Peptides against a protein of PDB entry 3OGK. Designs and how they scored, part 191

Target 1, 307 residues: chain A of PDB entry 3OGK
Amino acid sequence: ATPDRLSRRFPNLRSLKLKGKPRAAMFNLIPENWGGYVTPWVTEISNNLRQLKSVHFRRMIVSDLDLDRLAKARADDLETLKLDKCSGFTTDGLLSIVTHCRKIKTLLMEESSFSEKDGKWLHELAQHNTSLEVLNFYMTEFAKISPKDLETIARNCRSLVSVKVGDFEILELVGFFKAAANLEEFCGGSLNEDIGMPEKYMNLVFPRKLCRLGLSYMGPNEMPILFPFAAQIRKLDLLYALLETEDHCTLIQKCPNLEVLETRNVIGDRGLEVLAQYCKQLKRLRIERGADEQGMEDEEGLVSQRG

## One batch from the design tools (peptide; made by RFdiffusion4, then SolubleMPNN)

Design b1_p26_3_s3 (from b1_p26_3, 11 letters changed)
Fold by OpenDDE base, seed 5:
Structure b1_p26_3_s3 (fold): chain B 307 residues (1-307), chain A 26 residues (1-26)
Amino acid sequence: as target 1 above (307 residues)
Amino acid sequence: SLEELELDVPAEPNYRRKKLLERLAK
């Protein structure tokens, strides 16, 4: 199979997802010579896939030049870009995307590895985009972006419903939360304990519609900030929470409408029993072997259940 | 006509959440 055959067969393609795989398991429609680089696909998109609105690259090598070409080729027609666990680009590539694709609705770079040059991409997004619905740079580290730009995005993008971020101090996001009136999902941030200020986060005000949540580094001292709206929580990401087994039990008991839980083995059998007892609407459970386990520094295992 | 396509291609190994996991391990 060749790229040309794909374009000829599906000239009206609106959504393309490319997943990097080992060569032995490559899909028959993909030429081996294209490898894991998106470059030949970007060329094909530019020339022959003129109705493409959604692009999802997973585990691909993406250069700034690739992003620039994609941005210019699709411009305001690009509604979704997901750089899922990709590598090879810098923030200059992101800047090109947000500069040229001003009507983008979904921008994801979750777990991608990149070189950070500056925070201009987020600033540009804040200055010009009013269409954004999903912004996701979860599990990334940006040191040069401004929480003020995130606030501006929230103010200007009235359809913004899901935001996942890196290591912003949560208190720096107070303005963001106030502005993000329609936000339903938030993941990331950074909760940092301060012995001198035990109630440091207790006065946080979350968006009223928030029901999917994953606060990074949330410990038992911070956990009570969820209690006022725990009954409306539908999804919890506790993969990066600092909760022990008993803490899980405490929180789960307060979330009777929980539908999705993602956590680590620390939940234990006890936590699972509590989950079964109190969360009758549970649809999905994901348990990972986490770095908090003895002798483990990275994700080594995953158990998923859907009901 | 097909409007959505998912393709698998050869790629380098995926990436892990090493940095954030390191913080979690503290």
Scores: peptide ipSAE 0.070, ipTM 0.663, DockQ to the pose 0.094
Fold by OpenDDE base, seed 3:
Structure b1_p26_3_s3 (fold): chain B 307 residues (1-307), chain A 26 residues (1-26)
Amino acid sequence: as target 1 above (307 residues)
Amino acid sequence: SLEELELDVPAEPNYRRKKLLERLAK
């Protein structure tokens, strides 16, 4: 559809999701057909879609100017912005969004590529937002943002239920976890093993309602931190965990209420058997052909057609 | 019972995947 057709057909549209082509094909979208650019859509939103409160761009090219225009056009009426695997913007664009859309509830930039100028966007969000429910910059590279701002957000946004982050050292998020009393989902962070400090993470206190979890780089030595609340885990993201087949089996056995599992092929047929045996509430299983397949010599680390 | 099974090919390279590979190489 074209932007103008959309507004004419749906003048009271509240939610818009635009999906671009996979990035491998983005070079074909760069020509002036605007197929991959959100600009014409943002223009239409600004002019004619006055009821729009939710915007989801997937695999689109988004400039700072686009974000600025969107922010100013929708202001506090914008509740959801998802920049899903998008590119073309900087943190200035994010700053504009959080500056003008102070009642935003969902802000996502998962797997987006951007130029990071500073951490002001997160600071601004922390200073003014009390409405945030979902914050997701999973699988991004923010080096200039502060975990203190994340803590402030948790303190001020009492409806915050889902947070996915990049490579924050988990210990830097202790204050965040303490503040995020209603948090149900957390993904990301960075677990960094320290041989000289084996109990480095053992004293971590997670939010009481946490039931959807994906700790990045979690190995078998860190895995026990989940055991106290493993029975309440409903969703596990193990895509970026450092668990072998046996580790999967160990963890899965402790998660009888697991509903969603996302993992790599390393789970193997054995892991799938254990999953079937212990997780009777499982609804969704995602198995990604992981990067670790190339290094895995053990046949048990592969999911066969039998499993 | 399982409602959805999703078998995915390798996702597009991302930061996490890169870091994962680095960790696995250690």
Scores: peptide ipSAE 0.187, ipTM 0.771, DockQ to the pose 0.617; fails the geometry check
Fold by OpenDDE base, seed 2:
Parts: sequence; structure tokens; C-alpha cells
Structure b1_p26_3_s3 (fold): chain B 307 residues (1-307), chain A 26 residues (1-26)
Amino acid sequence: as target 1 above (307 residues)
Amino acid sequence: SLEELELDVPAEPNYRRKKLLERLAK
């Protein structure tokens, strides 16, 4: 469908999801000059889709101008914006969104590529938003945002249930975790091993309702911080953990209520056997092939055709 | 009337996730 036909056919559209695909055959469906850019769609949204409250762009080119136009057109009516694996914008575009869309509930930039100018967008969000439920900039690289702004968001947004972040040092998020009383899901951060301080993270306090978790760079020395609430964990993202096969087995045994597991092939056949034995409520399993294969000293760290 | 729509359009893929996984493997 073309943007102009969209509004004519669906004038009451509330949710729009656009997926970019690199296949040449897809260019026959829309003009080639659109090249995966959201611009023509944003124009149509701004002019004719007055009830739209949810926008999801996946693998699209999004400019700051596009974001600014969208922000001003939808303002407080925009509840959800997902820039999923998008590119072409800067933090100025994000600033426009959070400035004009004060009642946004879901803001996602997961795996998007952008130019970082400053941390003003997160500060603005912290200063004015009280509606946020989901904040997700997982697998992004922000260097100019403040963990204090994240803490402020947690304090002001009582319905905040899911937060996924980039490479914040976990200890800088202590205040955030204390403030995020209703948080159910957390992914990201950075666990940094210190040989001189093996107990560096042992006193870390997580939100009481936390049940979906993925800590980046979590190794076997840090893994015990999960043990006090492992029984309530329902989802684990271990894609970016530094756990070997045996570590997986240890953790899985402590998570009998696990429903979703995402990990790398390092789990091995042994880990899968343990998973089957101890996690009877498992609903979804995702195993990604990582470069772990190059550094493996033993065959146990591989998922075979048997597994 | 339709309230939710999902459309496929041409776009370049984002390989950021792949790069991150490669970094972890080092």
C-alpha cells in the first residue's frame, strides 16, 4: 500500500508498523525513490491519520526532520514510538519527540544507529514525563546521558515496568533500581569485573517485582546476585552474558519458573538437557550462533543437531 | 475499521546487533 491510499482506506488507524526489507522485489510495491525512508509515511500521518497513537518503524531511515514532524503532529496523542533498528537520526530528533509528546508511554530505540549530540533528550524526558511504561534503548551506545535522569524517570513514572539500557555501569543505577518500585523487566547495563573487589556487586538491590532480566557482561562471579530471586525469574536474556556451559546449568537449575530463555550456543547440549529437566514452564527458547565457536576449548559448548 | 496495520517497505538492514555479538566473542 502507498501512504495516500492508507489514510483513505483506514482513516481511523491507531497503530502503524512499517518494516523495511532490502529485497529488490519489494521496490515494486512502492516508488523506489522512497528507499526505506519514513518521510512519505510521516507526511501522511501528519496530515490524515489523526487518531494514530502508536508508531513502529523497523529497519527504516528516519531523519530528525521526520521525528520533529511526527512529534508536532501527534503531540500528546502519541503513546508509542518504536525506532526498531532504524538509522539516520540524531539525539536532536529524540529531543523533539520527548519535548512535544509529554504523555508517551513507550519509547524504543533498540539497536538503532544514530549520532549522539548530547543527553538533553533523556533529561527532558525526566523533567516532564509521568506516563512512561516502557523505555528501551537496548544495544545502543549513549555516552552523554545521565543515570540520574534515569533515576528521576523511575521516581516520576509510577507505571514504569520495563527498562532496557546500554552500557551504564550497574553501580551507577543503584538509585534507579531503588526508585523503580514497579519494574518487572530490566536489560542492559555493564558488569565490570574487579579482581581486587570480587564482591563489588553482591550488595546490589533489585526491584522486588523484577522477573525479566538480562545483565550485560554478567560472568560466573556476578551470577550469584540473581540467586535470591532466581525462583521468580520468568525471562532471561543471556545473549550478552559471559557464562559458559556449566554456568548456564547452574543458573537454569535455580530458575524453575523460567518461561523465556535467550542465549548463545554456548549453552550446549548439556545446558539444554538441564533446561528440559528443571524448567517445565518454558515457552520460548532462542539460541543465537555467536563467535563462541572460535574460542571453544571443548565440544560441550556447542549445540549439536541432537540438542 | 482497521485500527492496526503492519506494512513491509524497502529498507537497508541494520547490522548493529551482529557487530555487538562479534565484540562479545573477542
Scores: peptide ipSAE 0.084, ipTM 0.670, DockQ to the pose 0.097
Fold by OpenDDE base, seed 4:
Structure b1_p26_3_s3 (fold): chain B 307 residues (1-307), chain A 26 residues (1-26)
Amino acid sequence: as target 1 above (307 residues)
Amino acid sequence: SLEELELDVPAEPNYRRKKLLERLAK
């Protein structure tokens, strides 16, 4: 299909999801000769899809110009923008989005690659947005954004329920967690071991409604931070935790209401057995295999044919 | 009961995975 065909058939389209790498199970809306660029689609959105409020680009090339055009075309009507594993833009493009789309509710750039110029986009978002519900720049590299802006967002956006971030030191997010009263999901951050302060994170206070969690680089020394509310946890992302098999077993036993677990092969057959025993509400299990298996191996650290 | 099982082998490491590998190397 072509953008023009889409607008002709669905002039009142409210939600659009485009995948740059079509899979057999999905209708291919993007001709191969377009190379996965969003430009023709943004043009069509700007001209003909005037009711579009949700845009999801996955594995596409997005330029700052594309983002600027989209931002100006949709303005406060844009509620959702997901740049999912996209590339080609800079933080200037993000700045344009948050400047013009001040009522955006969902902003995602998970696993996107971009050039970071400054942290102005997050600051602008913090200063002017009160509608944000989901903010997700998980698995991205931002070095120039401020955790204080994240705190401001939490304070001003009362409907903020899901936040996934990059490498913020968790202790710098104390104010954020305090402000994010309705937060249900948090992923990312950075837990950093300190030999001189082994309990540096023990006093970390999480939002009371938090039930979906994925702390990056969480090791066995930090894991006890979760114990006070482990029974409340429904989704756990351990993909980037520094937990061995036994650590998995320890944590899983404390999460009887776990519905979704994402982890690496290090969970092992033993961990899977414990999971089956203690997590009767489990609905989804993701086990990622990777090159890091060797770094976290123990006798039970591999999922075999038994598991 | 379990409704979805996903066994995934990532094609390439994302940023977080790269950092994880760095941590594991320490």
Scores: peptide ipSAE 0.182, ipTM 0.771, DockQ to the pose 0.560

Design b1_p26_3_s4 (from b1_p26_3, 13 letters changed)
Fold by OpenDDE base, seed 2:
Order: sequence, then C-alpha cells, then structure tokens
Structure b1_p26_3_s4 (fold): chain B 307 residues (1-307), chain A 26 residues (1-26)
Amino acid sequence: as target 1 above (307 residues)
Amino acid sequence: TLEFLELDVEAEPNWRRKKLLERLAK
C-alpha cells in the first residue's frame, strides 16, 4: 500500500511490516519511486498512524533522519522496531531510537548494514530501558559497544528472553549470562579456540531457562559446554558452528527435545538418520549449503536425496 | 480492523553471512 492509502484505510494500525521490493500483487499499493526508502512511510506514521506500536522494516533503506523522526513521533508508544536487513543508517539513528523510545520491548537490526560511530546507543539503552524482551543484532559487526552494557540490560530488563549478538567473545558475556536469569534464547558470540587452553570455555554457565541456542564458531572442543542442558534444548542454530558430521551426531543424540534445527549440509545423511532416531519432537529442519562443500571430497558430509 | 500488515519484498543475500561462511571455510 502507499503510505497515504494505508493510513486512510487502517488509521488504527498497530503493527506495520514493510518488506523491500514488493511482490507484483502489491504494485498498486506502492509508489513506483519509493526506491525502498522508509521516508514516506515514516512521514505517514508520524502524521496519521498514531496507534502504531510495532514497526518492521525488511530490506529497506533507513536514514538516521528517518529513525529520528520515527523515534520522536512514537516515543514510548513504540514497542517493537525491527530493522531487518536494512541499510543507510548509523549508530546515531539507533541512539535516537533508544533515547526517545524508552519502553521499547523489541529492538532488532539483524543483518543490517550501518556505519558504526560509537557504542552510545547500547549504553543509553542500558541506562534507561527496563522493558526490553528481545534484543537482536545478530550478523552485525559492532566493535564499539560494551559487553558491560549488555550485562546492565540483562540486569535491568527482567523480561529479557531473547538476545542475539554479533562477534562478542563469549567469555566477555559471562556477566551477561549470570544477569540474564530469564533468557530463553541466545545466538551469536564468538568461540575462539585456544590450543594452549582447551578448557577455556568449560566453566561457562548459561541461563537456566536457555533452550534456543546458536553459538558462532562452536567446535567439537566447545560443544561439551552444552551437554549439561542439552536435554532442554529446543532449537539449535548450527549454521555457523564448526562441527563435522560426527559432532552433529553426538550433539543431536543429547538433544531429545529438539524442535528446530538449522545447520549446513555437513550434517550429512548420517546426521539426519541420528536426528530421526533421537529427535522425535522435531518440527523444523533447515539445511543450508555451506562453504565447506568445496572441500569435502567425501560423500559422508553431503545430504543426498535419501536424507 | 486490520492491526497487522506484512508486505513481502525480494532480498539480496547478506554480505555478512557471506563473510562468516568464508571464515568457516578457512
């Protein structure tokens, strides 16, 4: 829909999700020259969608000015902002959002491209927000944010249930995990193997309610850190794990309550057999082609038509 | 009253995902 048509048709809209290039069926509803920019939508939100509490932009161009306008227009009424695979903004725009929208419950910028100026946005969020339930900057590269701010958020936001982060060293998140007592989902981080310290991560304590997990760069040496609570795991994201077929088999056998698995083709037919045998509650399986396909001469690491 | 609207748009692959996959291949 065009922004103007949307507001006229749905003046009481509470949730808006805009996805980048529209399907042909929506051609009549979207201006030809909108170019994927959120600007006209933000203008419409500001002027006419006064009950809007949830905004999801997917594959849109979002400027700092757009974020600032949105933030000021919705203020504490904004509960959800998802910048999903968006681009065009900087951390200044994020700062505006968290400064003005102090009761935001969901903040997502997963896979978004932005210019990082500083870590002030996360600090501001940590200092003022107590409502946050979901924080997701998975598959982003923040170098200037502090894990201490994440810990503060966990301490202050009792309803925090899902956190997905970029390349934080997992050991820097020990305080966060301790504070995040109600956390159910965690994705991201960075597990960095140290040949000189094989037990580097063995003392890592996860939140007691954690059941959805995806640790980046988790190898077979780090995998045992999951074993104490593997039985309660319902979702595993192994897309960015460094596990071979046998490692998959080992882990899957320990997760009888697994409902969702996301992994690469390295799981192989053998892994799928093990999955079928041990994970009777499985609801969703996602297998992606990995870069490891180029090196695997052996058939064992490939999912065949028989898997 | 319509409270939720979702509009689907075609998206390109994420460059960050590509970079991460490249790290995994190393």
Scores: peptide ipSAE 0.034, ipTM 0.646, DockQ to the pose 0.112; fails the geometry check
Fold by OpenDDE base, seed 1:
Structure b1_p26_3_s4 (fold): chain B 307 residues (1-307), chain A 26 residues (1-26)
Amino acid sequence: as target 1 above (307 residues)
Amino acid sequence: TLEFLELDVEAEPNWRRKKLLERLAK
């Protein structure tokens, strides 16, 4: 389909998802000259899709100009923007979005590649938005944003239920967690082991409704911070945890209500057996394999056909 | 019961994966 064909056929479209790299089964639905640029789509949105409130770009090239045009065209009618694995923009584009779309509920740029100019976009969001439900910049690195702005967002956005962040030191997010009373999902952050302070994170207090969690770089020493509420955990992202097979087994046994697990091959066949034994509510399992397999010395840390 | 199983092979790790590998190497 082309942008013009879309608007002609669906002038009242409210939700649009574009994939720059579609699955093979969808190739016949995509023009042969698919360049992956959002520009022609943003133009069409601006001109002809006046009811569009949800936009999801996946693996698309997005410029600051595209974001600015989209922001101004949809303004407070834009409820959802997902820049999923996109590239080509800077934080100026994000600033435009949050400046003009002050009632946005979902803002995602997970795994997007961008140039960071400053932290103004998050500050602007903190100062003016009260509608946020989902904020996700997971697997991105922001060095110029403030944890205090995240705390402000949590305080002002009563419907905030899901937040995924980059490498904030978890201790810098204490205020955020205290403010985020309705938070159900948190992923990201950074746990940094300190040999001189083995209990560095043991007093960390999480939101009471937290049930979907993925703490980056969580090792076996930090894992016990989850134990007080492990029974209420429904989703775990362990892709970036520093857990061995035995650690997986320990944690999984404490999460009987686990519905979704994402982890690496390090879980091993043993971990999968434990998972099957203790997690009867499991609905989705993702096992990622990659370069970290070369660092595995134990055969148990591998998933075989048995698992 | 398990409703969805996904096996993923990441050819090029993202920055978090790279950091993970660095930490594993320590």
Scores: peptide ipSAE 0.070, ipTM 0.698, DockQ to the pose 0.547
Fold by OpenDDE base, seed 3:
Parts: C-alpha cells; structure tokens; sequence
Structure b1_p26_3_s4 (fold): chain B 307 residues (1-307), chain A 26 residues (1-26)
C-alpha cells in the first residue's frame, strides 16, 4: 500500500501501523524507497488523514522533521505514537511531539536508536501532560532525563498504567513508584548489587496494582523483593534478569497466576517443568536464545526438544 | 493451557544484552 492509496480508500482512518524492513535489511533502503522512511506517510497524514489519532511506526526511518510535521499536523488529536525500533531522530523530535501533542496517551520509543541531546522532552511531558497512560522507552539509553520528571508524570497522569524505562537506578524511582498509584506494569530500571548493603532493595515499595513486571539485572539476592506480591504477578519479563535455572524455578513457584513469561534459554527444561506444574493460567511463553546463552554449556540452562 | 509458545532463536542484539553479558562477566 502507498500513502495516497490508503488515504483515498480510508479517509477516516484513526489508527495507522507501518512496518518497515528488518534492521538487518536497512542497508537495502534507498531514499527513493518510501517503505523505509515515514516522510511520505507523514505528508499524507498531514494532508489527508485528519482523523488519525494513533500512529505506530515499526523499524522505520524517522527524522526530527517528520516528528515535527506529525506533531503539528495532529496536535492534541494524537493519542498514540509508537516509534518501535525506529531510527534517525533525536530528542528534539521527541520534544516537538510532547510540546504539540499535549493529550498524548501512549508514547513509545522501545528499542529505537536516536541521538540524545538533552532531557527536555521528558521535562516538557512532565510539565504539561495529564493524559498519559503508557510511557515506554524500554531498551533505550537516555542518560540526560531525570527520574524526578518521571515522578511528576506519575503524579499528574492518574491513568498511567504502564511504564517501561531504561537504566534508571531503581532506588531513584522510589518517588515515582509512590506517585504511580495506578501503575500495573513496570519494566526496566537497573538493580545494582551492593556487597556492603545486601538489603539495599528490600524496602522498595511497589505500586499496589503492579502485576506485569520486568526488573533489569535482578539477581537471586534481589528476587525476594517480589515475593510479597508474587501471587498477583500476571506477566514477567525475565529477559534481562540475572537468574539461573533454580532461581527461575523458585520465582515461578511463587507466581501461580502467571499468564505471560518472557525469558531466556537459561530457564531450561527444569524451569519449563516447574512452569507447567505451578502456572496453570499461563497463556504465552517466549524463550529467547540469545548470544548471552550460547557460551554457557550448562545442561540445566538449555531448552531441548524434551522441554 | 498454554495458548502460544514463541521460541526466538535469532533475537537481535541490544544494549541490555550487552550489559547483561558485562554483569555476568563480573
């Protein structure tokens, strides 16, 4: 489909999702190939898709100019923007989005590659948005944003239910968790071991409705922080946890209401057996066999045809 | 009952995986 054909066929389109080529194929994209660039689509949105409120770009090239044009064209009518595994923009583009789209409900940049100029975009979002429901910059590297702005967002956006972040130290998010009273999902952050203070994270207070969770770099020493509410956990993202097979078994046994599990091959056949035994509500299981697991010859950490 | 099983053998490397490897090496 082309932008012009889409607008002619669906002039009242409210939601658009575009999928580009896989990143591995990006070298095959040329400027003339509109399939890789959002520019022609943004032009069409601006001119002919005047009811569009949700935009999802996946594996697309997105420039700051594209974001600026989109922001100005849709303004407060834009409710959802997902830059999913996109590239080509900077935080200036994000700033334009949050400046002009004051009623945005979903803002996602998960796994996008960008140039970070400053943290102004998050600050602007914190200062003016009260509508946000989903904020997701999971698996991104923002170094110039403030956890205080995230706290402000949580305080002001009472419908905020899902937040996924990069490498914030979890202790810096204490204020955020306190403010985010309706938060159901949290992923990311950074748990950092302190040999001198093993109880570093034991007093963390999570939002009461939290049921979808993925704490990055959570090891067996930190895992007990989940035990008080493990029974209410419905989704676990353990892709970036530092848990061994036995640790997986321990945690899974405490999550009888688990519906979705995402983990690595380290779960092993043993972990899968435990999962089957204790998690009767499981609906989706994702196991990644990443490069991090290729070097481990531990038989317990392998999912075989038996599992 | 498990409704969906996804085995992702060819996951794209990301920065979190890199950091994970770094932590595992410590």
Amino acid sequence: as target 1 above (307 residues)
Amino acid sequence: TLEFLELDVEAEPNWRRKKLLERLAK
Scores: peptide ipSAE 0.078, ipTM 0.705, DockQ to the pose 0.570; fails the geometry check
Fold by OpenDDE base, seed 5:
Formats: structure tokens, sequence, C-alpha cells
Structure b1_p26_3_s4 (fold): chain B 307 residues (1-307), chain A 26 residues (1-26)
């Protein structure tokens, strides 16, 4: 469908997802000259889609003006915004979203490329939002946001269940983890090994309900911090962990309830054998190959539950 | 009435994941 026909065909649309990777059948329905910009769609949303509460842009070009228009048009009716692998905006656009959409429940900008002006967007979110359930800026680079704002969000948003972050030092998130009592999923952060302090992270306390986890740069020395709750882990993201094959085996053996594993080819045949032996509830396995981004999407193996 | 719509459009790729994976491979 084209933007100009969207409202006429679906006047009561509540959720819109646009993917910047055309399928042959859908490509013919898109004007050739708009180049993956969300602007025409945002215009249509702003003018005609008054019931829209969920927007998901994947691999699209999004400007600050687009975000501002969307924010003002939907305001507190916007519950979900996903800027999934998008580009073209700055943190000013994010600020507009959180300023005008104060009841947003899901805010995602995973793998998006943007210009960081300041950390005001996260501060504004912390000061005014109490509805947030999912916050995801995984695989992004924020240098100007504050861990304290993340902690404030955790205190104020009682329904916060999933948080994925970029480069925060994990020790700076101690207050966040303490406040995020209902958190089930955490990904990201940064574990920084200190040769002089091998027990640097051993006293970390994670939320009691945490069962989906992916700590960036976790090595074998840090891995034991998971052992106290490894039995409750259902999803592991080890893509950015610094674990070798044997480390994978060690961790997997401690996760009998693992349902989803995402890792790199370093798991090896031995790791796969251990996985099969100890993780009988496994539903999804993703193995990524090195730096070959184009080949990675095709390697998601669905493990059929042999009931 | 359709309440949910997913459309495929043309757009540019993301480089961040590639860079992170390259760093891990070293």
Amino acid sequence: as target 1 above (307 residues)
Amino acid sequence: TLEFLELDVEAEPNWRRKKLLERLAK
C-alpha cells in the first residue's frame, strides 16, 4: 500500500510496521522516488491515522522533523515507537518523542544510527514517564546519557520488564538493577576486565525475575556472576560475549531451562552437543558468523520441539 | 477491519553491528 491510500483502506489502523527491505511483491506498491524516507508515512499518520498507537520503522530514514510531527500528532496515544536500524535523526528527535508522548510503553532504537546532541531525552523520559515497559537502545553509542536517569525510570515505571542498553559500565547500573524489581530482560552494558581486580563484578545483584540476559564483553572471569540464577535463564544473548567454546559449555550446562540462545560460531560442535544434552527446552538457536552481517539473517535455526 | 499492517520499503543498511563483530573477531 502507498501512504496516500493507507488511510482510505485502513482508517482504524492501530499498528503500522514499515520495513526498509522491499519484498518483490511490496516493492511495486511503493513510489520509486521516496527512497525509504518515513516522511510520506508520517504525513499520512499525522493527518489521517487517528487511532494509530504503534509505529515500527525498520531500516528507514527518519528525520527529527519526522519524529516531531509524529510525536505531536499522536501525543499520549502513542504507546509504541520502534526505530529499528533507522538513521537520519538526532537525540533532539528522541526528546520530542518523550516530551509529547508521555504515556509511551515501548521505545526502541536498537542498532539505529543517530547524532547524539545531549542526554536530555533520557532525562525527560525519567522525569515524566510512568508507563514504560520496554526500553531498547541496544547496539547504540550513547555517551551523554546518565545511568541515574535509567535508575529513575526503573523506580517510576512499575511495569518495566525489558531494558536493553549500549555502553554503560555495569557497575554504574547497580542502582538501576536494585530499582528494576520487575525486570525480566536485560541486554547490553559493558563489562571491563581489570587484571588487578578479578572480583570487580562478583557482588553485582540482578533483578530477581531476570531470565533473558545478554551482557556485552562478558568473559570467563565475569561469567560466574550468572551462576546463582543460571537455572532461571530462558534466553541468552552471547553474541558480544568474550566466551570461548569451553566457556559456552560451562555456562550452557548451568542453564537447563534455556529456550533461546544467540551466539557466534565460537560455540563450536562441542558447544552444540552440550546444548543438546542439557537444554531440552531449547526453542531457538541463532549462530552468527564473525563479521559477515549479510549472511547472518539466514542462519536462524528454529529447533522443532520434539514433543 | 485490519488493525495491524506490515509493509516492506526500500532503505539503507546499518553498519554498527558489523563494526562490533569485527572488534570481537580481533
Scores: peptide ipSAE 0.034, ipTM 0.625, DockQ to the pose 0.091; fails the geometry check

